# Ledger of designs, part 63: peptides against a protein of PDB entry 4Y8H

Target 1, 196 residues: chain A of PDB entry 4Y8H
Amino acid sequence: TSIMAVTFKDGVILGADSRTTTGAYIANRVTDKLTRVHDKIWCCRSGSAADTQAIADIVQYHLELYTSQYGTPSTETAASVFKELCYENKDNLTAGIIVAGYDDKNKGEVYTIPLGGSVHKLPYAIAGSGSTFIYGYCDKNFRENMSKEETVDFIKHSLSQAIKWDGSSGGVIRMVVLTAAGVERLIFYPDEYEQL

## One batch from the design tools (peptide; made by RFdiffusion4, then SolubleMPNN)

Design b2_p20_6_s4
Fold by OpenDDE base, seed 4:
Structure b2_p20_6_s4 (fold): chain B 196 residues (1-196), chain A 20 residues (1-20)
Amino acid sequence: as target 1 above (196 residues)
Amino acid sequence: MEKELLEKLKKLEELNKLLY
């Protein structure tokens, strides 16, 4: 898996490959690793498919309850729920999560929750087995307050490189754009990103 | 409820060995 989330001028963009593996073979090239937990709070999932799905489902439930009582939760609140679940169950989970969200007060925010259940707020985050191949590229090319188009290109190039070198990454590149204007889903196919 | 759901899904993962 190769996943990332990037804050930009108008919000945040999440990105992911779509490969699913089981044992030594590719099970699916079209998996959606970008998961909604609230209207404008999403996450990227890496590690155990089952573990991360369980965590995301529980978080979504808690945020629904929160919303019914208190209104729309902040991205920080969502990240806190993820962190609590991942930390409390760290000995029984294989889960790497990136939480990203947008609200009018805080704009785009990214929180990374690696194995162990720590939480880190960052301008951008990368994770998954493919991330090891793109730390250098991302460090060199990330800039704060990019445009939407610049950010899409940054993510596309980053994930393309990760897919190129990571056997556990591949398929399509999916993105979710979170801004004041709403939610937008993007998809890019191998014929496009392999040429980058 | 949270623990029960997690345990059920982990069992599924163990059977299918699905990884992202």
Scores: peptide ipSAE 0.259, ipTM 0.664, DockQ to the pose 0.411; fails the geometry check
Fold by OpenDDE base, seed 2:
Structure b2_p20_6_s4 (fold): chain B 196 residues (1-196), chain A 20 residues (1-20)
Amino acid sequence: as target 1 above (196 residues)
Amino acid sequence: MEKELLEKLKKLEELNKLLY
């Protein structure tokens, strides 16, 4: 898996590959690793498909309850719920999650929750087995307050490089753009990103 | 309840052994 989330001028963009594996084998499944937990709060999932789905489902439930009582939760609140679940169940989970969201007050925010259940707020985050190959690239090329187009390009190039080297990453590149204007889903196919 | 749900889905994961 290769996943990332990047804050930019107008919000945040999440990105992910779509490959699923089982042991040493590639499963014949195209998956969506970008998961909605609230209207403009999403997560990237790596690790166990079942574990991360369970966590996301529970978070979504909590945020729905929160919304009914208090209104729209902050991204930080969502990240806190993720963190608690991941930390309290760390001995039984294989989960690496990036939480990203947009609201008018805080704009785009990214929180990474690696194995172990710590939480880190960052301007951008990368995770998954493919992320190992792109730390240097991302550090060199990330800039704060990029445009939407620049950010899409940055994510596309980053994930393309990760997929190039990581056998556990591949398929399509999916993105979710979260801004004041709403939610936008993007998809890029191998013929597009392999040539970058 | 959350822990119970995680346990159930962990069992499913063990059966399928699907990784992202």
Scores: peptide ipSAE 0.235, ipTM 0.656, DockQ to the pose 0.413; fails the geometry check
Fold by OpenDDE base, seed 1:
Structure b2_p20_6_s4 (fold): chain B 196 residues (1-196), chain A 20 residues (1-20)
Amino acid sequence: as target 1 above (196 residues)
Amino acid sequence: MEKELLEKLKKLEELNKLLY
C-alpha cells in the first residue's frame, strides 16, 4: 500500500493506490483505500483491510452521533476517535491510518495514526509499505499552500514512485479533494503515471 | 458494540487475509 494526504491552499487531498495483497501474493482485486467518515472528513487505510474497515465504520458512527448532538465535528475530533480506537486495541490491530478533513475554520488538516495508536498532526503524511521509497522525494518536493493542480501533481508523482518500487502497491491512483467547494474524486490509471 | 464489531471483522480478516 501507498497512501498519503496533503494540505494545500484550498483544503486537503488524499491519495492511495488500489492494490490488495494476500500474504506474499498480489490479490486480483481493486481496492478503494480512501474511506469517508464524514462529509469532508476522510481517511487513508493501510494494513489489515478488515481491521481498518472496522475502525472506520465505528468512527463514522461516532461522528454521526456527534453531529446529531453538537453539529459538524472537526478533523481533530475525528482523529481523536481514530486514535482512541487504535490505541485501545493496539495489541490486536494491524492498522495504519491517515485522517484528513476540511472545514471553514481550520481549512485542510492531516493527522497520521501509525501502528500503536499515536496521533500526529502534519502538513502532509505518507504511509504504507510504499511510503518507505518516497520519504526523500516528498520532503524535497512538498511545499505549503500549493494550488490544487500542483498538489494533484505532487501526489501523482509521489505515489507513482512508490508504486514503481513497492511490489505491494499498484493499480489505479485514487484521490479525494476536500475544499469549501465540496468533495471531488479523481482517478489515474497506470498508463498515466508509470512514465512520470 | 465497538469491541464486538472489531472482533467480527478480525475474524473476517483471518479468513480473507487481505492486506492493504
Scores: peptide ipSAE 0.116, ipTM 0.612, DockQ to the pose 0.405; fails the geometry check
Fold by OpenDDE base, seed 3:
Structure b2_p20_6_s4 (fold): chain B 196 residues (1-196), chain A 20 residues (1-20)
Amino acid sequence: as target 1 above (196 residues)
Amino acid sequence: MEKELLEKLKKLEELNKLLY
């Protein structure tokens, strides 16, 4: 897996590959690793498909309850719920999660929750087996307050490089753009990104 | 309910051995 989330001028963009593996083999399945937990709070999932799905489902449930009682939760609140679940169950989970969201007060925010259940707020985050290959590239090329188009290109190039080197990454590149204007889903196919 | 859901999905993962 190769996943990332990047804050930019108008909000935040999440990105992910779609490859699924089983043991040493590539599974013949195209998956969606970008998961909605609230209107403008989403996550990227790495690790056990079932573990990360369970965590996301539980978080979505808690955020729905929160909304009914207190109104729309912040991205920080969502990250706190993810952190609590990942930390308290760390002995039984294989999960790496990036939480990203947008609201009018805080704008775009990114929180990374690696194995073990720590939480880190960052201007951008990368994770998954493919991320190992692109730390240098991302550090060199990331800039704060990029445009939407610049950020899409940054994510596309980053994930393309990760997929090139990581046998556990591949398929399509999916993105979710979160801004004041709403939610937008993007998809890019191998014929496009393999040439980058 | 959260615990029950987690257990069900972990069993499914063990059966399918799916990784992201």
Scores: peptide ipSAE 0.231, ipTM 0.660, DockQ to the pose 0.398; fails the geometry check

Design b2_p20_8_s1 (from b2_p20_8, 9 letters changed)
Fold by OpenDDE base, seed 2:
Structure b2_p20_8_s1 (fold): chain B 196 residues (1-196), chain A 20 residues (1-20)
Amino acid sequence: as target 1 above (196 residues)
Amino acid sequence: IPKEVREELKKSQEAELALI
């Protein structure tokens, strides 16, 4: 898996590959690793598909309940719910999660929750087995307050490099753009990113 | 990304070889 979330001028963009692996083998299953937990709060998932899906489902339910009582939750609130679940179940879960969201007050925010259930607020985050190959690239090329187009390109190039080196990453690159204007889903195919 | 976060993420990545 190669996943990332990047804050930019107008919000945040999440990105992920789609490859699924079972042990040493590539599974024929295509996974959507970008998961909605609220209208403008999404997560990137790595690790156990089952564990991360279960966590995301619980968070989604919690945020729906929260919304009915208190209104739209903050991204920080969502990250806190993820943290509690990941930390409380750390001995039984294999989950790496990046939480990203947009609201008018805080704009785009990114929270990374690695194995163990710690939470780190960052301007951008990368995770998954492919992320090890792109730390240097991301550090060199990330800029704060990029445009949407610059951020899409940054994510596309980053994930392309991760996929190039990580056998556990591949397929399509999916992105979700979260801004004041709404939610936009993007998809890029191998023929589009392998040449980068 | 802070070094500490990278180290934690690296450990997580080694464990993340499960399915996705």
Scores: peptide ipSAE 0.317, ipTM 0.689, DockQ to the pose 0.717; fails the geometry check
Fold by OpenDDE base, seed 3:
Structure b2_p20_8_s1 (fold): chain B 196 residues (1-196), chain A 20 residues (1-20)
Amino acid sequence: as target 1 above (196 residues)
Amino acid sequence: IPKEVREELKKSQEAELALI
């Protein structure tokens, strides 16, 4: 897996590959690793497909309950729920999560939750097995307050490089754009991003 | 987090079918 989330001028963009593996084998299965937990709060998932889906489902449930009692949760609140689940179950979970969301007060925010259940707020985050290949690229090319188009290109190039080197990454690149205007889903196919 | 939700998480952890 190669996943990332990037804050930009108008919000945040999440990105992911779609490859699924079973043990040492590449499964002929495409996974949507970008998962909605609230209208403008999403996550990127890495690790066990089942574990990360279960965690996301639980978080979605909690955020729905929160909304019914207190109104729309912040991205920080969502990250706290993810953290609690990941930390409490760290001995039995294989989960790497990036939480990203947009609200009018805080704008775009990114929280990374690696194995162990720690939480880190960052201007951008990368995770998954493919992320190890793109730390240098991302560090050199990330800029704060990019445009939507610049951020899409940054994520597309970053994930393309991760997929190139990581056998556990591939398929399509999916993105979710979270802004004041709403939610937008993007998809890019191998013929497009492999040429980058 | 409600106990019921934690139990659902534990059950899902036992069913690792794929890695991403």
Scores: peptide ipSAE 0.355, ipTM 0.719, DockQ to the pose 0.046; fails the geometry check
Fold by OpenDDE base, seed 4:
Parts: C-alpha cells; structure tokens; sequence
Structure b2_p20_8_s1 (fold): chain B 196 residues (1-196), chain A 20 residues (1-20)
C-alpha cells in the first residue's frame, strides 16, 4: 500500500493505490483504500483490510451519532476517535490510518495514526509499505498552500514513485479532494502515471 | 515529516505488508 494526504490552499487531498495482497501474492482485487467517515472527513487505510474497515465503520457510526447530537464533527474529533480505537486495540490490530478532512474553520487538516495508536497532526502525511521509498521525494517537493492542480500532481508523482518501487502497491491511483466546494473523486490509470 | 513520526511510520510499514 501507498497512501498519502496533503493539505493545500483550498483544503486537503487524499491519495492511494489500489493493490491488494495476500501474503506474498497479489490478489485480483482492487481495494478502495480511501474511506469516507463523514461528508468531508475521509481516511486512508493500510495494514489489515479487515481491521481497518472495521475501525472505519465504527468511526463512521460514531460520527453519525455525533452529528445528530452536536452537528458536524471536526477532523480533530474524527482523528481522536480513530486514535482511541487504534491505541486501545493496538495488540489486536494491524492498522495504519491517515485521517483527513475539511471544514470552514480549520480548512484542510491531516492526522496520521501509525500502528502504535499515536496521533500526529501534519501538513501532509504518507504511509504504507510504499511510503518508505518517497520520504525524500515528498520532503523535497511538498510546499505549503499549493493549488489543487499542483497538489494533484504532487500526489500523483509521489504515489507513482512509491508504486514503482513497492511490489505491494499498484493498480489505479485514487484521490479524494475535500474543499468548501465539496468532494471530488479522481482516478489515474497505470498507462498515465507509470510514465511520469 | 518529523523524525519521530518517520520512525513510528517505518515500524508501521513493516507490519503493513499484509493485505493493503
């Protein structure tokens, strides 16, 4: 898996590959690793597909209840729910989560939650087995307050490089753009990103 | 990305070889 989320001037973009593996084998399954937990709060998932799906489902449920009682939750609130679940169950979970969301007050925010169940607020985050190959690239090329187009290109190039080197990453690159204007889903195919 | 975050994420990456 190669996943990332990047804040930019108008919000946040999440990105992911779609490859699924079973042990050493590439499964004939295209996984959506970008999961909605609220209208403009999404997560990137890595690790156990089952564990991360269960966590995301629980968070989605809690955020729905929260919304009914208190209105739209903040991205920080969502990240806190993820953190509690991941930390309290760390001995039984294999989950790497990036939480990203947009609201009018806080704009785009990114929280990374690695296996230990810690939470880190960052301007951008990368995770998954492919992320190890792109730390240097991302650090060099990330800029604060990029445009949507610059951010899409940054994510596309970053994930393309991760996929190139990581056998556990591949398929399509999916993105979700979260802004004041709404939610936009993007998809990029191998024939496009492999040539970058 | 802060070093401490990278170190923790690296440990996560080693475990994340399963499924996704």
Amino acid sequence: as target 1 above (196 residues)
Amino acid sequence: IPKEVREELKKSQEAELALI
Scores: peptide ipSAE 0.306, ipTM 0.663, DockQ to the pose 0.712; fails the geometry check
Fold by OpenDDE base, seed 5:
Structure b2_p20_8_s1 (fold): chain B 196 residues (1-196), chain A 20 residues (1-20)
Amino acid sequence: as target 1 above (196 residues)
Amino acid sequence: IPKEVREELKKSQEAELALI
């Protein structure tokens, strides 16, 4: 897996590959690694497909309950719920999560939650087996307050490089754009991103 | 167990073993 989330001028963009593996084999399953937990709060998932889906389902439930009682949760609140689940179950879970969301007060925010269940608020985050190959590229090329188009290009190039080197990454690149204007899904196919 | 149910169970088991 190669996943990332990037804050930009108008919000946040999540990106992911779609490859699924079973042991040493590439599965014929295209996985959506970008999962909605609230209208404008999403996550990127890495690790066990089952574990990360279970966590996301629980978070979604908590945020629905929260919304019914208190109104729209913040991205920080969502990250806190993820953190609690990941930390309390760290010995029994293989889960790497990036939480990203947009609201009018806080704008785009990104929280990364690695295997140990710690939480880190960052301008952008990368994770998954492919992320190891792109730390240098991302550090060099990330800028704060990019445009939507610049951010899409940054993510596309980053994930393309990750996919190039990581056998556990591939397929399509999916993105979710979260802004005041709403939610937008993007998809990019190998014929496009492999040429970058 | 019907064939269709077995196939769904197999898919579920495969999902449990899947890494992303």
Scores: peptide ipSAE 0.341, ipTM 0.704, DockQ to the pose 0.025; fails the geometry check

Design b2_p20_8_s2 (from b2_p20_8, 8 letters changed)
Fold by OpenDDE base, seed 3:
Formats: structure tokens, C-alpha cells, sequence
Structure b2_p20_8_s2 (fold): chain B 196 residues (1-196), chain A 20 residues (1-20)
């Protein structure tokens, strides 16, 4: 798995590969590792697919309840809910989660929640087995307040490199763009990103 | 990224790989 989220001038973009592995078997089936928990709050998931999906479902429920009572939750609030659930289940949960969201007050925000249930706010975050191969690349190429197009290219190149070296990453690259204008879903196929 | 955060992420990755 290779996942990342990047803040930029107008908001935040989440990105993920789609490969699923079970033991020695590599499934070329497209797997959605980008999950909506609110209109403009999404997460990237790595680790146990079933466990992380359950966590995301619970978060989505809590945020819906929150919205009904208090209005649209902040990205920080969403990250806090994730943190609590991951911490409470840390002994039985294998999860790497990145929470990203946009609102008019805070703009784009990214929170990384590694195993153990800690939470860290960062300008950008990477996780999953493929992330090990691109820490240097991302550190070198990330810039604050990039345009949407620059950020898409940054994520595409980063994940392409991760997929190149990580056998458990591959398939299509999916992205979700969160801005004041709304939500945009992007997809890039191997024939495009493999040549980067 | 802070080194401390990176180390925590690496622990997560190791745990993930053990499941595979």
C-alpha cells in the first residue's frame, strides 16, 4: 500500500494506489483506499482492510451525528475520533490512517495516525509499505502552497515511485481533491504513471 | 516530517507487513 495526503494552496489532495495483497498473492483488483467520512473529510487507509473499514464506518457515523447537533465538524475533530478509536483498539488493530479535510476556516489540513493511536498534524503525510521508498523524494519535492496541478503531479510522481519499488503497491492511482469548489475524483492508470 | 513521527509510521509499516 502507498497512501498520501498533501495540503496545497486551495485545499488538500489525498492519493492512494489500489493493489491488494494476501500473502504471496497479488490481486490486480482495484481496491479503494480513499474513504469518505464527511463531505470534505476523507481518509487514506493501510493495514487490515476490514478493521480500518470498520473504524472509518464508525467515524462516519459519529460525524453524521455531530453534524446533526453542532454543524459541520472540523478536520481536527474527525482526526480526534480516529485517534480515540485507533488507540482503544491498538492491541487488535493493524492500521495506518491519514485524515485529510477542507473547510473555509482552516483550509486544507492533514493528520497522520500511525499504529498506536497517536495523531500528528503535518503539511503532508505518507504511509503504507510503499512510503518507505519515497520519504526522500517527497521531502525534496514537496512545496507549500502549490497549485492543484502541481500537487496532482507531485502525488502522481511520488506514488509512481512507491509503486515501482514496493511489490505490495500497484494498480491505479486514485486521488480526491478537496477545495471550496467541492470534491473532485481523479484516476490514473499504469500506462500513464509507469513512464514517469 | 519529524523523525519521531517517521519512526512511528515505520512501526506501523512493519506491523502491516507481518500481516501479509
Amino acid sequence: as target 1 above (196 residues)
Amino acid sequence: MPEEVRKEIEKSIKAELELE
Scores: peptide ipSAE 0.321, ipTM 0.846, DockQ to the pose 0.808
Fold by OpenDDE base, seed 5:
Formats: C-alpha cells, sequence, structure tokens
Structure b2_p20_8_s2 (fold): chain B 196 residues (1-196), chain A 20 residues (1-20)
C-alpha cells in the first residue's frame, strides 16, 4: 500500500494505489483505500482492511450524529475520533490512517495516525509499505501552497516511485480533491504513471 | 517530516508487512 495526503493552496488531495495483497497473492483490482467519513473529510487506510473499515464506519457514524446536532464537524474533530479508536484498540489493531479534510475556516488539513494511536498534524503525510521509498523524494519536492495541478503531479510522481519499488503497491492511482468547489475524483493508470 | 512521526510510521509499516 502507498497512500498520502497533501495540503495545497486550495485545499487537500488524498492519493492511493489500488493493489491488494493477501499473503503471497497480489490482486490488481480497483480497491478503494480512500474512504469518505464526511462530505469533505476523507481518509487513507493501510493495514488490516477489515479493521480500518470498521474504524472508518464508526467515525462516519459519529460524524453524522455530530452533524445532526452541531453542524459540520472539523477535520480535527474527525481526527480525534480516529485517534481515540486507534489508541483504545492499539493492542488488537493494525492500522495506518491518514485523515484529510477541507472546510472554509481551516482550509485543507492533514492528520496522520500511526499504529500506536498518536495523531500528528502535518502539511502532508505518507504511509503504507511503499512510503518508505519516497520519504526523500517527498521531502525534497513538497512545497506549501502548490496549485492543484502541481499537487496532482507531486502525488502522481510520489506514488509512482513508491509503486516502482514496493511489490505491495500497484494498480491505479486514485485521488480525491477536496476544496471549496467540492469533491473531485481522479484516476491514473499504470501506462501513464510508470513512465514518469 | 519530524523524526518522531517517521519512526512511528515505520513501526506501522512493519506491522502491516507482518500481516501480508
Amino acid sequence: as target 1 above (196 residues)
Amino acid sequence: MPEEVRKEIEKSIKAELELE
């Protein structure tokens, strides 16, 4: 798995590969590692698919309740719910989660939640088995307040490199763009990103 | 990226790879 989320000038973009591995078997199916928990709050998931899906479902439920009572929750609120669930279940959970969202007050925000259940707010975050191969690249090439196009390219190049070296990553690159304008879904196929 | 965050992510990755 290779996942990342990047804040930029107009909001935040989440990106993920789509390869699924089960033991020695690799499935290049279109899997959704980008999960909606609220209109403009999404997450990237790595680790146990079942465990992280359960967490995301619980978060989505809480955020729906929150919305009905108090209005649209902040990305920080969503991250805090994720954090509590991951921390409380850390001994029985394998999960790497990146929470990303947009709202008019806070703009694009990214929170990374490693296995231990800590939470860290960052300008961008990477996770998954492929992330180890692109720390250097991301550190070198990330810039704050990039344009949408620059950010898409950054994510595409980053994940391409991760996929190149990580056998557990591959398939299509999916992105979700969260801005004031709404939600946009992007997809890039191997024939394109492998040539980068 | 902060060193602390990187280390925690690495631990998560190791755990993930053990599942695979």
Scores: peptide ipSAE 0.318, ipTM 0.845, DockQ to the pose 0.875
Fold by OpenDDE base, seed 4:
Structure b2_p20_8_s2 (fold): chain B 196 residues (1-196), chain A 20 residues (1-20)
Amino acid sequence: as target 1 above (196 residues)
Amino acid sequence: MPEEVRKEIEKSIKAELELE
C-alpha cells in the first residue's frame, strides 16, 4: 500500500494505490483506500482492511452525530475521533491512517495517525509499505502552497515511485481533491504513471 | 518529516508487512 495526503494552496489532495495483497497473491483489483467520513473529510487507510474499515465507519457515524448537533465538524475533530479509536484498540488493530479535510476556516489539513494511535498534524503525510521508498523524493519535491496541478503531479510522481519499488503497491492511482469548490475524484492508470 | 513521526510510520509498515 502507498497512501499520501498533501495540503496545497486551495485545499488538500489524498492519493492512494489500489493493489491489495492476500496471502501469497497480489490482486490488482480496483480497491478504494480513500474513504469518506464526512463531505470534505476523508482518510487514507493502510493495514488491516476490515479493521480500518470498521474504524472509518465508526468515525463517520460520530461525525454524522456531531453534525446533527453542532454543524460541520473540523478536520481536527475527525482526527481526534480516529486517534481515540486507534489508541483504544491498538493492541488488536493494525492500522495506518491519514486524515485529511478542508474547511473555510482552516483550509486543507492533514493528520497522520500511525499504529499506536498517536496523531500528528503535518503539511503532508505518506504511509504504507511503499512510503519508505519515497521519503527522499517527497522531502525534495514538496512545496508549501502548490497549485492543484502541481500537487496532482507531485502525488502522481510520488506514488508512481512507490509502486515501482513496492511489490505491495500497484494498480490505479486514485486521488480525492478537497477544496472550497467541492470534491473531485481522479484516477490514473498504469500506462500513464509508469512512464513518469 | 519529524523523526518521531517517521519512527511511528516505520512501525506501522512493519505491522502491515506481517499481514501479507
Scores: peptide ipSAE 0.340, ipTM 0.854, DockQ to the pose 0.830
Fold by OpenDDE base, seed 1:
Structure b2_p20_8_s2 (fold): chain B 196 residues (1-196), chain A 20 residues (1-20)
Amino acid sequence: as target 1 above (196 residues)
Amino acid sequence: MPEEVRKEIEKSIKAELELE
């Protein structure tokens, strides 16, 4: 798995590969590693698909209740709910989660929640087995307040490199763009990103 | 990315790979 989320000038973009691995077997099926928990709050998931989906479902429900009572929750609130669930279930959970969202007040925000249930707010985050291969690249090439196009290219190049070296990553690259204008889904195929 | 955060993520990745 290779997942990442990047804040930029107009909001935040989440990105993920789509490969699924079970033991020594590799499947290049479309796996949903980008999951909606609120209109403009999404997460990237790594680890147990079933366990992380259960957590995301609970968070989504919590945020729906929150919205009905208090209005739209902040990304920080969403990250806090994720953190609590991951921490409370850490002994029975294999999960790496990145929470990303946009709102008019806070703009794009990214929170990373590694195994154990800690939470860290960052300008961008990477996770999954493929991330180990691109820490240097991301550190060198990330810039704050990039344009949408620059950010898409940054994520595409980053994940392309991760996929190139990580046998557990591959398939298509999916992205979700969260801005004031709304939500946009992007997809890039191997024939395109393998040439980068 | 802060080194401390990176180390935590790396530990998480190692744990994930060992369970697969």
Scores: peptide ipSAE 0.335, ipTM 0.852, DockQ to the pose 0.796

Design b2_p20_8_s3 (from b2_p20_8, 11 letters changed)
Fold by OpenDDE base, seed 3:
Structure b2_p20_8_s3 (fold): chain B 196 residues (1-196), chain A 20 residues (1-20)
Amino acid sequence: as target 1 above (196 residues)
Amino acid sequence: IPKEVREEMEKSAKAERALA
């Protein structure tokens, strides 16, 4: 898995590959590594698909309840719910989760929740097995307040490099753009990003 | 990304690779 989320001028973009692996079998299946937990709060999931899906489902439920009682939750609130679940289940959980969201007050925000259940707010985050290979690239090329197009390109190039080196990453690159204008879904295919 | 955070993130990545 290669996943990332990047804040930019107008909001935040989440990105993920789509490969699934089980033992010696590799499937370039369309995997839901970008998961909605609220209208403009999403997460990137790595690790156990079943475990992280369960966490995301619980978070979505809590945020729905929150919304009905208090209005739209902040991204920080969502990250807090993820953090609690990941921390409480850390002994039986293999998960790397990035929470990303947009609201008019806080704009785009990214929170990374590694194993152990810590939470860190960052301008951008990377995770998954493929992330190991792109720390250098991301550090060199990330800039704050990029345009949408610059951010899409940054994510595309970053994940392309991760996929190149990580056998557990591949397939299509999916992105979700969260801004004041709404939610936009993007997809890029190997024929395109492999040439970068 | 701060070094301390990267170290935690890398532990997660390593754990994920162990699952595959």
Scores: peptide ipSAE 0.630, ipTM 0.944, DockQ to the pose 0.846
Fold by OpenDDE base, seed 4:
Structure b2_p20_8_s3 (fold): chain B 196 residues (1-196), chain A 20 residues (1-20)
Amino acid sequence: as target 1 above (196 residues)
Amino acid sequence: IPKEVREEMEKSAKAERALA
C-alpha cells in the first residue's frame, strides 16, 4: 500500500494505490483505500483491510450521529474518534490511518494516526509499505499552499515512485479532492504514471 | 515531517510489510 494526504491552497487531496496483496483474503467487491467517513472528511487506510474498514465504519457512524445532533464535525473531531479507536484496540489492530478533511473555517487538514494510536497534525502525511521509499522525495518536493494541479502532480509523482519500489503497491492511483467546491474523484492508470 | 513522527510512521509501514 502507498497512501498519502496533502493540504494545499484550496483544501486537501488524498491519494492511494489500488493493489490489495496483503494478508488474508477478504471477500469484498470493492477495495478502496480512500474511505469516506463524512461528506468532506475522508481517510486513507493501510494495514489490516478488515480491521481498518471496521474502524472506519464505526467512525462514520459516530460522525453521522454527531451531525444529527450538533452539525458538521471538524476534521479534528474525526481524527480524535479514530485515535481513540486505534489506541484502545492497538493490541489487536494493525493500522496506519491518515485522516483528511476540509471545512470553511480550518480549510484542508491532515492528521496521521500511526500504529499505536497516536495522532499528529501535519501539512501532509504518507503511509503504507510504499511510503518508506518516498520520504526523501516528498520532503524535497512538498510546498505549502500549492495549487490543485501542483498538488495532484506531487501526489501522482510521489505514489508513482512508491509503486516502483514497493511490490505491495500498484494498480491505479486514486485521488479524492476536498474543497469548498465539493468532492472530486480522480484516477490515473499505470500507462501514465509509470512514465513519470 | 518531524523525525519522531517519521519513526512512528515507519513502524507502521514495517508492520504492514509483515502482513504480506
Scores: peptide ipSAE 0.620, ipTM 0.942, DockQ to the pose 0.749
Fold by OpenDDE base, seed 5:
Structure b2_p20_8_s3 (fold): chain B 196 residues (1-196), chain A 20 residues (1-20)
Amino acid sequence: as target 1 above (196 residues)
Amino acid sequence: IPKEVREEMEKSAKAERALA
């Protein structure tokens, strides 16, 4: 798996490869590495597909409940719910989760929740087995307040490199763009990103 | 990304690879 989330000028973009080669699976459900937990709060999931999906489902439930009682939750609130669940289940959970969201007040935000259930707010985050190969590239090329196009390119290039070297990553690159304008889904195929 | 965070993230990545 290669996943990442990047804040930019207008919000945040989540990105993921699509190869599924590790972990437990729920056979009767599509597993998305990019998973919606609220309208403009999403997560990237790595590790056990079944376990992280269960966590995401619980978070989604809590955020729906939260919304019904208090209105739209912040990305930080979502991250805190993830953190609590990941921490409470850390002994039985193999997970690397990136929480990303947009709201008008805070704009795009990214929170990484690595194994153990810590939480860290970052301008961008990378995770999954493929992330090992792209720390250098990301550090060199990330800039704050990039345009949408620059951010898409950054993610595309980053994940392309991750896929190139990580046998557990591949397939298509999926992205979710979260901005004031709404939610946009992007997809890039190997014929395009392999040439980068 | 701070070094300490990267280390935690790498532990997660390693754990994921162990599932393969």
Scores: peptide ipSAE 0.607, ipTM 0.939, DockQ to the pose 0.708
Fold by OpenDDE base, seed 2:
Structure b2_p20_8_s3 (fold): chain B 196 residues (1-196), chain A 20 residues (1-20)
Amino acid sequence: as target 1 above (196 residues)
Amino acid sequence: IPKEVREEMEKSAKAERALA
């Protein structure tokens, strides 16, 4: 798995590969690792697919309940719910989750929740087995307040490099763009990103 | 990304690789 979320001028973009592997076998080339928990709050999931799906479902429920009572939750609130669940289940949970969201007050925000259930707010975050290979690239190429296009390219190049070196990553690159304008879904295929 | 956070992220990545 290779996942990341990047704040930019107008909001935040989440990105993920789509490969699901069991050992040396590729079980699924089109797994969606980007999961909606609210209109403009999404997460990237790595680790146990079943466990992280369950966590995300619970978070979505809590945020729906929150919305019905108090209005739209902040990204920080969502991250807090994720953190509690991940921390409470840390002994039985293999998960790396990145929470990302947009609202008019806070703009794009990214929270990373590594194994153990800590939470860290960052301008961008990377996770998954493929993330190991792209710390250097991301550090050198990330900039604050990039344009949408620059951010898409940054994520595309980053994940392409991760996929190149990580046998557990591959398939398509999916992105979700969260801005004031709404939600946009993007997809990039191997024929394109392998040539970068 | 702060060093401390990177270390936690790497632990997570290592755990994921072990899971597969």
Scores: peptide ipSAE 0.630, ipTM 0.943, DockQ to the pose 0.866

